# Ledger of designs, part 37: peptides against a protein of PDB entry 6O8C

Target 1, 262 residues: chain A of PDB entry 6O8C
Amino acid sequence: VGLRYEKISLPKIHPRYDLDGDASMAKAVTGVVCYACRTASTLLLYQELMRKGVRWLVELVKDDYNETVHKKTEVVITLDFCIRNIEKTVKVYEKLMKVNLEAAELGEISDIHTKLLRLSSSQGTIESSLQDISSRLSPGGLLADTWAHQEGTHPRDRNVEKLQVLLNCITEIYYQFKKDKAERRLAYNEEQIHKFDKQKLYYHATKAMSHFSEECVRKYEAFKDKSEEWMRKMLHLRKQLLSLTNQCFDIEEEVSKYQDYT

## One batch from the design tools (peptide; aimed at target 1 R16 Y202)

Design b2_p19_5_s2 (made by RFdiffusion4, then SolubleMPNN; from b2_p19_5, 6 letters changed)
Fold by OpenDDE base, seed 5:
Structure b2_p19_5_s2 (fold): chain B 262 residues (1-262), chain A 19 residues (1-19)
Amino acid sequence: as target 1 above (262 residues)
Amino acid sequence: EKVDYSKYDGVEDKEPIFP
């Protein structure tokens, strides 16, 4: 679940020279851009935490994979040993059958041998599935976490710092407008400066909001969408690994039933 | 519609947001 943020917009800016109105407007603009800075910081933090989570999950899934591979290997060794023992037994009984001994028992042992060979064939399918999972988790694979490093916003982008610089400029103008308001009337030169500062305020505010929307919010949303998709795929992969593990346990259980004959 | 920006009030009392 992504961070909920409020859609912010700049107040309507009136071109009319009004010391009271301009001070009030500047205050509102400062508030909006301040909120943008805080929001940008929060969005960045969220993404950084998610990146850590992604890395952690990758390692967890790799551990699950390794455990599955280990279990599969154990089962293969046990199964192969059992098959070899049954094959030896079959050969002995075949020799005995030539002298008219133990024909019924040979049939039972042969059936066990056939079942074991079937179980052995299933190991190939498990191996292929594990290889597929390995390929997906490998660098450049479909479940690689490279997107987490590419998508979204990063501390190196310095978006929060850039917004803070603009906020500082806006805040300075706001404080000047408070002073101008207190003067009630400005001389001609100060009035012109006020008008120019108002234009600068608009410029900085627009730049801040554009930067916030395009470089912070948009990229965050893209990161969020990709993260959700990737997480679903990773969950599915974990379920696949669990299924493979269970298959190995099932085979092991079946083999254990035949160990009494070996 | 006058957007109520009062929720964004806090600029005066809060130290610059840590970069």
Scores: peptide ipSAE 0.025, ipTM 0.670, DockQ to the pose 0.125
OpenDDE base, seeds 1, 2, 3, 4: peptide ipSAE 0.025, 0.029, 0.024, 0.018; ipTM 0.676, 0.634, 0.656, 0.527; seeds 1, 2, 4 fail the geometry check

Design b2_p19_5_s3 (made by RFdiffusion4, then SolubleMPNN; from b2_p19_5, 6 letters changed)
Fold by OpenDDE base, seed 1:
Structure b2_p19_5_s3 (fold): chain B 262 residues (1-262), chain A 19 residues (1-19)
Amino acid sequence: as target 1 above (262 residues)
Amino acid sequence: EEVDYSEYDGVEDKEPIFP
């Protein structure tokens, strides 16, 4: 899960004045920083898409929760109605038993009553589970999506743009070094400018790589790790909701077997 | 593993991949 990128490093920058070597080095630096820019952009895009996905999944799970709650409520109503009807029947038979020996039928109805009460007791567990799920999905809960807005990189950070500025500076120096190489020999002033530009290149390249590593890659990895953990928990929660829904259906089916006694 | 981009001219499209 997550984007895979290649680890990049800057070529060694030698302090020695060498027009051919400097042009080659500058080309390599340009390539590395260019890759960093593109990678940073892709990492940002991935995170933005993931944030959308997170929001979508939260809403989906909330819908699943509401559906489960609705089903649970329906089953509770049906079960309670059935229990009340069976209890009325039990009372009638108890009165009749004082006059006639209807013990066998009363026994059967009493057994049904006991089974229904057992099913009713399971509703408490389902309710508790739903409450737990609700608490986890609530603001400040363990499955809150606030991390998605805090972790990682954001468009507002302007990391890609900052890297692009540095890349532009580096590229300009590279093109100059390409020209310098073509001249084979520079005048004194041009040589001094070349040396100065080489220092600038070093500065820009180092700044770019540091920014990329610290402000793009590291933050992305933190976001990725957090997202993977959160997603795993959300998937588990969805399975729990499904299980609870199935339990409700099972109870409903069981209750339906006793409707002829109501 | 470190990748060398010494031959890259800045126009080649090398982008990260989704797993």
Scores: peptide ipSAE 0.021, ipTM 0.588, DockQ to the pose 0.336
OpenDDE base, seeds 2, 3, 4, 5: peptide ipSAE 0.018, 0.020, 0.018, 0.011; ipTM 0.587, 0.559, 0.560, 0.491; seeds 2, 4 fail the geometry check

Design b2_p19_5_s4 (made by RFdiffusion4, then SolubleMPNN; from b2_p19_5, 8 letters changed)
Fold by OpenDDE base, seed 5:
Structure b2_p19_5_s4 (fold): chain B 262 residues (1-262), chain A 19 residues (1-19)
Amino acid sequence: as target 1 above (262 residues)
Amino acid sequence: EKVDYSKYDGVEDLQPVFP
C-alpha cells in the first residue's frame, strides 16, 4: 500500500496589481508549496523505509531458504539410510526364500523398498526447485533488489531541501505582501518592487511545483509500482519455500513408518 | 471560484503505509 497524497495545484495568479488579492494569493501559494515540501519529505521517508524493508525481507527469505535446504538434507540422509537398511533386509529375505521361508514378508519389504525409492526420486524435484529459488535470489537474479537502490528518490537528491529553499523565498515574499497590504498604499518604488516580487513568487512557485511533480511524485510512483511487484514475487517465493519444507516433512513422516522394518 | 486553500494549512504529515 503506497502513500496517498492529494493532487495540489497553485492558485491562479492574476496579473492585476492588488495588495489585498496579492497577499491572499501569496498565502495560498505558500500553503501549497508547504504542502508539497511536507509531502515530498513523507514520500522520501516512505521510500527509505521501504528500502530497509526490502533488505530485511531479502535476508528473511534467504534464511527461509537455508532452513529449507537444511531440512531437505536431513530428510535425504534419513531416507538414504532407510533405503540401505531395507536393501539389506531384502537380501536376507531372499536367502530365506531359497529355503522356503518368509516369502510373504519378502513381498512386503520389496514393496516398501519401491515406495522409498519413489520418495527418493521426489527429492530430486525438491532440489531442482531449491536451485531455482537460489538462482532467483542470487545477485543478478530475477528477484534482485538492485531496483530499490536505483528507483525513486533518495536523500542525496536533496529534493526536500531544494523545495524548502523555494518555500523560504515564497514565504519571504508572502510576509512582505502582508506588510504591503497593511500599508494599503505603496509609493511608486515600493509598488514596482511589489510587482517584481510577484513575478518572483510566480517563478519560485512554478519551479517548486514542477520539481515536486517531476522529481518527487513521478519517481515515487515508479518506485511504488516496482516495489509492489517485487514484494508480491517475494511473498510468493516464501510460499514456495514453505511448500517445499512441508514436502520434506511429509517425506520424513512417511519414512518414519518404515523405520521399524530396518 | 475561490479555491479554499486552508486545507493545506497545518496538514498533518502523511503516514507511510507499507504494502
Scores: peptide ipSAE 0.095, ipTM 0.719, DockQ to the pose 0.282
OpenDDE base, seeds 1, 2, 3, 4: peptide ipSAE 0.081, 0.089, 0.078, 0.094; ipTM 0.760, 0.766, 0.751, 0.768

Design b2_p19_6 (made by RFdiffusion4)
Pose (drawn by RFdiffusion4):
Structure b2_p19_6 (pose): chain A 256 residues (1-92, 99-262), chain P 19 residues (1-19)
Amino acid sequence: VGLRYEKISLPKIHPRYDLDGDASMAKAVTGVVCYACRTASTLLLYQELMRKGVRWLVELVKDDYNETVHKKTEVVITLDFCIRNIEKTVKVVNLEAAELGEISDIHTKLLRLSSSQGTIESSLQDISSRLSPGGLLADTWAHQEGTHPRDRNVEKLQVLLNCITEIYYQFKKDKAERRLAYNEEQIHKFDKQKLYYHATKAMSHFSEECVRKYEAFKDKSEEWMRKMLHLRKQLLSLTNQCFDIEEEVSKYQDYT
Amino acid sequence: EEEELEEIKEEWEKELEEE
């Protein structure tokens, strides 16, 4: 979804010299830049937080991986150990009652369990190579896409907002005077140009730098999330597959 | 910057003449 904010544009700046109109215009412009500036700050927060989160979620899946491999090895030293019971040089030269019967069916399941466990390790390694630092789930898009604190985009907007704010404040004063001396009228007319210049620059900067890069980051995250849930589903299927093996071995562990 | 401010000023002078 991303941040739901309203897109607010600069009002039309009429060219006449009008102290009342210019004051009302400057106030409206300052307001739009504040909204743009404040919105630009939240976009940066959502990115910075997203990134702190993705970094953390990746490490958590690594814990779910380490937890699974810790049981896969924990169970193998039971399979290979309980196979050493019913399938060693102790269990099974002509013989008819030497145990080749209904227990041989369990030895068969345990052989298929030890072998099926083989491809578990093959798939388990494949997900480790995606969780690895250089793998295809590395959060490299996170540090490339979108804006950063080092970009200083908010403070850049803020510098322009200050120019615009100072002018508005002066335009209020001018409106209060109802008439401006000669030189002051001219200065006021120039400041009106400066105000428009600063505002369009701040607005276009907000559009082409903050929002454009933010949306690029937003789409990269949606794409990376699909990969993530796809890996988490696979890792989970490997975890359940172990508890299954633990369950089907904990039955045959108790013999007579 | 100065050139852009001159362009804004020329554009606003033309709009005032048209009015």

Design b2_p19_6_s1 (made by RFdiffusion4, then SolubleMPNN; from b2_p19_6, 9 letters changed)
Fold by OpenDDE base, seed 3:
Structure b2_p19_6_s1 (fold): chain B 262 residues (1-262), chain A 19 residues (1-19)
Amino acid sequence: as target 1 above (262 residues)
Amino acid sequence: MEEELKKIEEEEEEKLKKE
């Protein structure tokens, strides 16, 4: 679930010199850029927290994988042991059959042997699935978390700081425009300065909004989309691991039925 | 946005009172 933020836009800047209008406009611009700074900070924080969460989830899934591999190995050992014991029993009964003894029992044991061999063959499928999962989790795999380090915004980009600098410049001009408004009339030189400051305000504001949109919002949205996709894949992978574990338990249970014959 | 602007104005008024 991504952070919700309001879409912001700059107010219209009228080209006409108007001390009251310019002060009001500057106030509005200051507010918009201030909101952009705060939003950029919040979006950055969210991404940093998500990166931590991603790393945590990777480790969790690796643990799940190791547990599944362990269980699979246990079942393989048990199954192989059972197969070997049944094979010994089959050999004994085959010798007895030469003397016309216990034909029915040999048939039953042979059937058990066949069933165990089928179970052993199913282990190959589990192994292949585990190998696939391992490859996906490996560095450079499809579920690698490298995207989390590449996508989005980072503290090193200093986007918040850059926006704050622009906000400071804008705020300074706004305060000057408040003073200018209070004077009601400016001398010619002061009027020219006011006009220049208005152009400067516009420049800073547009730069701030462009930076916010392109470097903060756009990159955040890209990060969010990738994170959601990756998260879905990771959750699916965990379910797959659980399924493989359950298959191992099922095989173990089936083998336990034949242990009395070994 | 309006609340943030009000906060900025209040902070500046407090600074002006301290000068």
Scores: peptide ipSAE 0.029, ipTM 0.597, DockQ to the pose 0.027
OpenDDE base, seeds 1, 2, 4, 5: peptide ipSAE 0.000, 0.028, 0.024, 0.020; ipTM 0.303, 0.626, 0.554, 0.528; seeds 1, 4 fail the geometry check

Design b2_p19_6_s2 (made by RFdiffusion4, then SolubleMPNN; from b2_p19_6, 8 letters changed)
Fold by OpenDDE base, seed 4:
Structure b2_p19_6_s2 (fold): chain B 262 residues (1-262), chain A 19 residues (1-19)
Amino acid sequence: as target 1 above (262 residues)
Amino acid sequence: EEEELEKIKKKEEELLKKE
């Protein structure tokens, strides 16, 4: 769930010269663009924090993966040792059967051997799953975090600074319009300047809103959507790793039951 | 947009020169 922000829009700019209306409009525009600056800053901060969180989670999952691989390796060694010992025992019993037919003990050992071979096959499946996970976490894999560096807005984009410059220009015009309002009537030249400033205000405001919507909001939303998707996949992968770890423990426990026969 | 702003600035400068 990302940050919530209010949808902002510019007030209507009336073409008519009106000192009171123009001052009021300029105040409203200043407020809107000020909100855009603050929002852009907040959205940027959120993304930077999320990038840190993504990196942290990647390292955590890699650690979980390595632990699972180590556990799997230990189990494989133990299982292989147990299989080799059972196979030796089977050979001894086969030789003994030539002298004394205790078929029941050989049957039990043979059944254990069969079970161990099944467990060994299961280890192959675990290995394949771990390889798949490794491939997904690898550079260029489906769960690589490269998107976090590409998607969204970055401090280097200087979006907040760009918006702040426009806000400064707008604010200056607003303060002038407050003065103009206080004069109640302008001379012809000052009236023309006021009209030009009103046009400048419009252009600055439009530029600010366009930049905010296209470069800040849109990119943020893309980052948010990508992060949510990636996060769900990563959490699922962690659950998969835990499942594989538990399978390794289960196999180890089962093998331990048969070690007494070796 | 930038071109229109530049036109406005030029007109403003011309207006200020007439004062």
Scores: peptide ipSAE 0.023, ipTM 0.632, DockQ to the pose 0.134
OpenDDE base, seeds 1, 2, 3, 5: peptide ipSAE 0.021, 0.022, 0.022, 0.022; ipTM 0.637, 0.628, 0.574, 0.633; seed 1 fails the geometry check

Design b2_p19_6_s3 (made by RFdiffusion4, then SolubleMPNN; from b2_p19_6, 6 letters changed)
Fold by OpenDDE base, seed 2:
Structure b2_p19_6_s3 (fold): chain B 262 residues (1-262), chain A 19 residues (1-19)
Amino acid sequence: as target 1 above (262 residues)
Amino acid sequence: MEEELEKIRKEEEKKLEEE
């Protein structure tokens, strides 16, 4: 579940010179851009934590894979050993049959041999599935975590710092507008400075909001969507590995029933 | 926009110098 944030918008900036209105507007703009800075920081932190989580999950799944491969290998060795022993027994009984010795037991041993061969064939399917999983987990595979390093926002982008600089400029103008409001009337030169600062405020605010929307929010949403998709695929992969492990245990259990005949 | 702001700044600075 991704972080929830509120959609923010700049207040309407009226072109009319009004010391009270301009101070109030500047306060509101400061608040909005301050929220954008905090939100951008939170979104960045979330993504960094998710990247750590992704790396951890990849290693966990690799460990699960290696354990499954190990178990499969053990089962193959055991199964092959049983097959070889049964085949030796079959050959002995076939020789006895040629000498007209009643070997009612040959049918039972032959049936066991057939069952073991079927189990051996199922191991081929498990191997193919493990190879598919390995290919998907490879650096160029469908479940590669390269997207986590490419998508979203990064500390190196300095988005929070850029927004903070703009916020500082806006805050300075806001404090000046508070002073201007307290003076009630400005001299002509001070009025012109105030009007100019209002334009600067608008410029900084617009730049901050565009940067926040395009470079922070949009990239975060793209990261979130990709992370959710990737996570679903990884969870499915883990379930597949568990299924393969269980199949290996089932085969091992079945083979154990025939060990008394070998 | 930055160029326009700089023009406005220069115009206001000239007015301040002429006062």
Scores: peptide ipSAE 0.017, ipTM 0.521, DockQ to the pose 0.078
OpenDDE base, seeds 1, 3, 4, 5: peptide ipSAE 0.000, 0.013, 0.015, 0.015; ipTM 0.275, 0.473, 0.479, 0.479; seed 3 fails the geometry check

Design b2_p19_6_s4 (made by RFdiffusion4, then SolubleMPNN; from b2_p19_6, 6 letters changed)
Fold by OpenDDE base, seed 3:
Structure b2_p19_6_s4 (fold): chain B 262 residues (1-262), chain A 19 residues (1-19)
Amino acid sequence: as target 1 above (262 residues)
Amino acid sequence: EEEELKEIEEKEKKILEEE
């Protein structure tokens, strides 16, 4: 679930010189850019936390994989042992059949042998599935977490700091416009400075909003989308591993039924 | 306008270097 944030927009900046209007506009701009700074910080924090979560989940899934491989190996050993024992028994009964003894028992043992060989063949499918999973989890695999390091915003980008600089410049102009408003009338030179500062305010504000939208929000949304997709795939992979583990248990249970004949 | 924008960028750069 991604963070919800409000869509922000700059107030309309009127080109007309108006000390009261300009102070009010500057206050509104300061508020909007301040919200952008806070939002950018929150979005960054979320992404950093998600990156930690991604790394943790990768390790968890690797553990699940290793457990499944271990169980598969155990079943293979048990199955191979049972097959070898049944094959010895079959050879003994084949010798006895030459003396016309125990034909019915040989048939039953041969059927068990055939069933065990079928179970052994099913292990090949499990192994192929595990190899596929391993390849997907490997570096450069389809479930590699490389996207988490590439997508989104990072502390090294200094987006929050860049926005804070712009906010500081805007705030300074806002405080000046509050003073200008208090004077009610400015001298010609002060009026020209005020007009210049208004243009500067507009420049900083537009730069801040562009940076926020393009470098913070857009990249965050891309990260979020990739994170959600990757997470779904990882959860599916965990379910697949559980299914393979259960298949190993089912084979082990079936083999145990034949152990009394070995 | 272009010179004014450059002065703004230089001030932004200075502020970023002070942080």
Scores: peptide ipSAE 0.027, ipTM 0.567, DockQ to the pose 0.038
OpenDDE base, seeds 1, 2, 4, 5: peptide ipSAE 0.026, 0.022, 0.024, 0.021; ipTM 0.570, 0.571, 0.566, 0.613

Design b2_p19_7 (made by RFdiffusion4)
Pose (drawn by RFdiffusion4):
Structure b2_p19_7 (pose): chain A 256 residues (1-92, 99-262), chain P 19 residues (1-19)
Amino acid sequence: VGLRYEKISLPKIHPRYDLDGDASMAKAVTGVVCYACRTASTLLLYQELMRKGVRWLVELVKDDYNETVHKKTEVVITLDFCIRNIEKTVKVVNLEAAELGEISDIHTKLLRLSSSQGTIESSLQDISSRLSPGGLLADTWAHQEGTHPRDRNVEKLQVLLNCITEIYYQFKKDKAERRLAYNEEQIHKFDKQKLYYHATKAMSHFSEECVRKYEAFKDKSEEWMRKMLHLRKQLLSLTNQCFDIEEEVSKYQDYT
Amino acid sequence: EELEKLEEEGLEALKEYEP
């Protein structure tokens, strides 16, 4: 979804010299830039938080991986150990009662369990190579896409907002005077141009740098999330597959 | 706080502003 904010544009700045109009105009412009500035700050937060989260979620899946491999090895030393019981040089030269019967069916399941465990390791390694630092789930998009604190985009907007704010405050004073001396009138007219210049610059900066990069980061994250849930589903299927083996071995462990 | 206040007033003024 991303941040739901309203897109607010600069009002039309009429060209006449009008102390009342210019004051009302400056106030409206300052407000729009504040919203743009504040919104630009939140966008950065959502990115910075998203990045802290993706980093953390990756490490957590690594814990879910290590937890699974820790049980896969824990169970193999039971399969290979209990196979050493019913399938060693102890169990099974002509013979008719030497145990080749109904226990041989369990030895068959245990052989298929030990072999099926083989491809578990093959798939288990494949997900480790995706969780690895250079793998195809590495959060490389996270440090490339979107804006950063080092970009100083908020403070750059803030610098422009200060210029605009100082002018508005002066325009209030001018409105209060109802008439401006000669030189002051001219200066006021210039400051009106400066205000418009600063505002359009701050607005276009917000659009082309903050929002544009933010949306690019937003789409990269939606793409990366699909890959993530796809891997988590697979790792989970491998975890359950182990508990199954543990379950089907813990039955045959108790013999007579 | 000051910027928030200016933002609220400015956006309100924007609704009322007529060129």

Design b2_p19_7_s1 (made by RFdiffusion4, then SolubleMPNN; from b2_p19_7, 5 letters changed)
Fold by OpenDDE base, seed 2:
Structure b2_p19_7_s1 (fold): chain B 262 residues (1-262), chain A 19 residues (1-19)
Amino acid sequence: as target 1 above (262 residues)
Amino acid sequence: SELEKLEKEGLEELKKYKP
């Protein structure tokens, strides 16, 4: 899960003045920082897509929740109706008994009533579970998606742009070093400039790679970890909802067995 | 693109620096 990337290190920069070596080094540095820029962009894109996915999944789960609540409500209505009808029947039979009429069926009806009441009790557990799920999905809940907006890298951070600026500086120096190499020998002043540019190259490169590592890669990894954890919890919640739905269907089926008595 | 070229060529050059 997640994007794979290679951790690439900068080449060692030698202090020795060497036009060929410096051009080669600069070429390599440019490549590494190019890679960092591209990778940072890719990581950002991935996270943005994942954030969209997170929002989508939240809505999906909310829909599942609403469907489950709807089904639960339907079953409650049906069950309550059956209970009321059975209770009326029980009362009728009790009256018949008071006038010394034989009511052999009273026992059976009473047993049905008891079973229905047990089913009604189970509805309380389902309701409690639904309330828990609702709480978890609510703002500030354990399954809130606030982390998706906080963790990771964002376009507003301008990480790619910052890296690109550094890359531009590096590339400029590289091109100059390529020219210097072609000259084979530099005048004293040009040589001094070359040496200073080499230091600048080092500075820009290290800054770029530090930024890449600390502000792009590290934050991406944190985002990835959070997303995976959150995703597992959300999938588990969906399974819970499905289970609750099935319990409602089971209760409905059980109630249907006694409809002939109501 | 130029950036792609720079990356490719640079990474190839980097191989010379790997132990």
Scores: peptide ipSAE 0.601, ipTM 0.958, DockQ to the pose 0.661
OpenDDE base, seeds 1, 3, 4, 5: peptide ipSAE 0.600, 0.600, 0.600, 0.601; ipTM 0.958, 0.957, 0.958, 0.958

Design b2_p19_7_s2 (made by RFdiffusion4, then SolubleMPNN; from b2_p19_7, 5 letters changed)
Fold by OpenDDE base, seed 4:
Structure b2_p19_7_s2 (fold): chain B 262 residues (1-262), chain A 19 residues (1-19)
Amino acid sequence: as target 1 above (262 residues)
Amino acid sequence: SELEKLMEEGLKELKEYVP
């Protein structure tokens, strides 16, 4: 879920010299660029928080992975021990069959052995799945979080500060235009300054909004899209780990049924 | 804040702005 913001455009700047209109225009421009500054700041904060969340989730999933690996290892040890004991028992019974002892018990033990071997095979599948997960989480893997450091906007970009500088220039001109409006009429030199400032205002405003759109909004949207995709994949991965853990528990339970025969 | 005021007033002006 990303932040919602309104796409606000600059007002159309009329080329005609009009003290009332210019003051109104400048007021509106100031408002729009203020909004851009605030929005840029909010978007930056959101991304920083998301980066923290990403790091947290990575650590959480790694912990889940390690726990799953630990459980898998425990089950493998238990299973291998059980298999070895059953194999010894099978050998003993095979020797006893030479003296016409009951074949029925040997059949049961052999069936258990077969089941244990199947469980052992399933452990191989679990191992393969864990290896796949590990590869995906590893540096350079498909679920690496390197994108979180690359995509979006960062405090080091100084976007908010850059916008603030432009806003300061715009605000200064607005206040001057407010004064000019109050004068009702300007002398020739002041009129020329006013016209020049109007051009500067337009330049600063356009630069600000361009920077906002290209360096703040666009990058934020890219970050948002990647974060959503990555988050979905990570949550799915976590579910996979849980499934593998449950499979290990199931195998352990099954093996426990045969421990009395060893 | 002063900035917030400028923003609000400016955005209000924007809504009413006719070039």
Scores: peptide ipSAE 0.501, ipTM 0.946, DockQ to the pose 0.928
OpenDDE base, seeds 1, 2, 3, 5: peptide ipSAE 0.500, 0.501, 0.499, 0.500; ipTM 0.946, 0.946, 0.946, 0.946

Design b2_p19_7_s3 (made by RFdiffusion4, then SolubleMPNN; from b2_p19_7, 7 letters changed)
Fold by OpenDDE base, seed 4:
Structure b2_p19_7_s3 (fold): chain B 262 residues (1-262), chain A 19 residues (1-19)
Amino acid sequence: as target 1 above (262 residues)
Amino acid sequence: SELEELMKEGLEELKKYVP
């Protein structure tokens, strides 16, 4: 779930010289750019927190993977041991059949052997699944977290600071316009400065909002989309690992039933 | 903060420009 923010646009800048209107406009512009700065900061913080979460989840899933591999290995050892013992028993019974001993016991042992071989085959499937999971988690894999370092905005981009600089310029002009308004009328030179500052205000504001939209919001949205997709896949992967673990337990339980025959 | 006040006041002023 991503952060919600309001899409706020700059007020229309009227070209007409109006001290009251210009002060009002500048006040509004200042507010909008302030909002952009705050939002940019919040979006950055969110992404940084998400990156931490991503790293945490990767480690968690890797731990789950290792535990599953460990359990699988344990079961394989037990299963192989059981199979070897059953095979030895089968050979003994085959020799005994030559002296007319009961074929019924041999049949039962052979059936157990067949079942164990099926379980061994299932272990192969589990191994393949684990290999697939490993490949997906490996560097360059489909579930690699490299995107978290690439997508979105980063502190090193200095976006908030860049916006703050522009905001400072805008705020300065706003305060001047507030003073100009209080004067009610400006001399020619002051009027020209006011008009020039109004142009500067517009320039700074436009630059700020463009930067905000293109370098903050857009990149954030891309990060958000990728994070959601990746998170969904990772959670699914974790469920797969759990399923594989449970399969190993099931196999172990099944093998335990036959250990008395070995 | 001063910045928060500017933001609040500015956004309020912005309402005059929103149809």
Scores: peptide ipSAE 0.507, ipTM 0.945, DockQ to the pose 0.648
OpenDDE base, seeds 1, 2, 3, 5: peptide ipSAE 0.505, 0.506, 0.505, 0.505; ipTM 0.945, 0.945, 0.945, 0.945

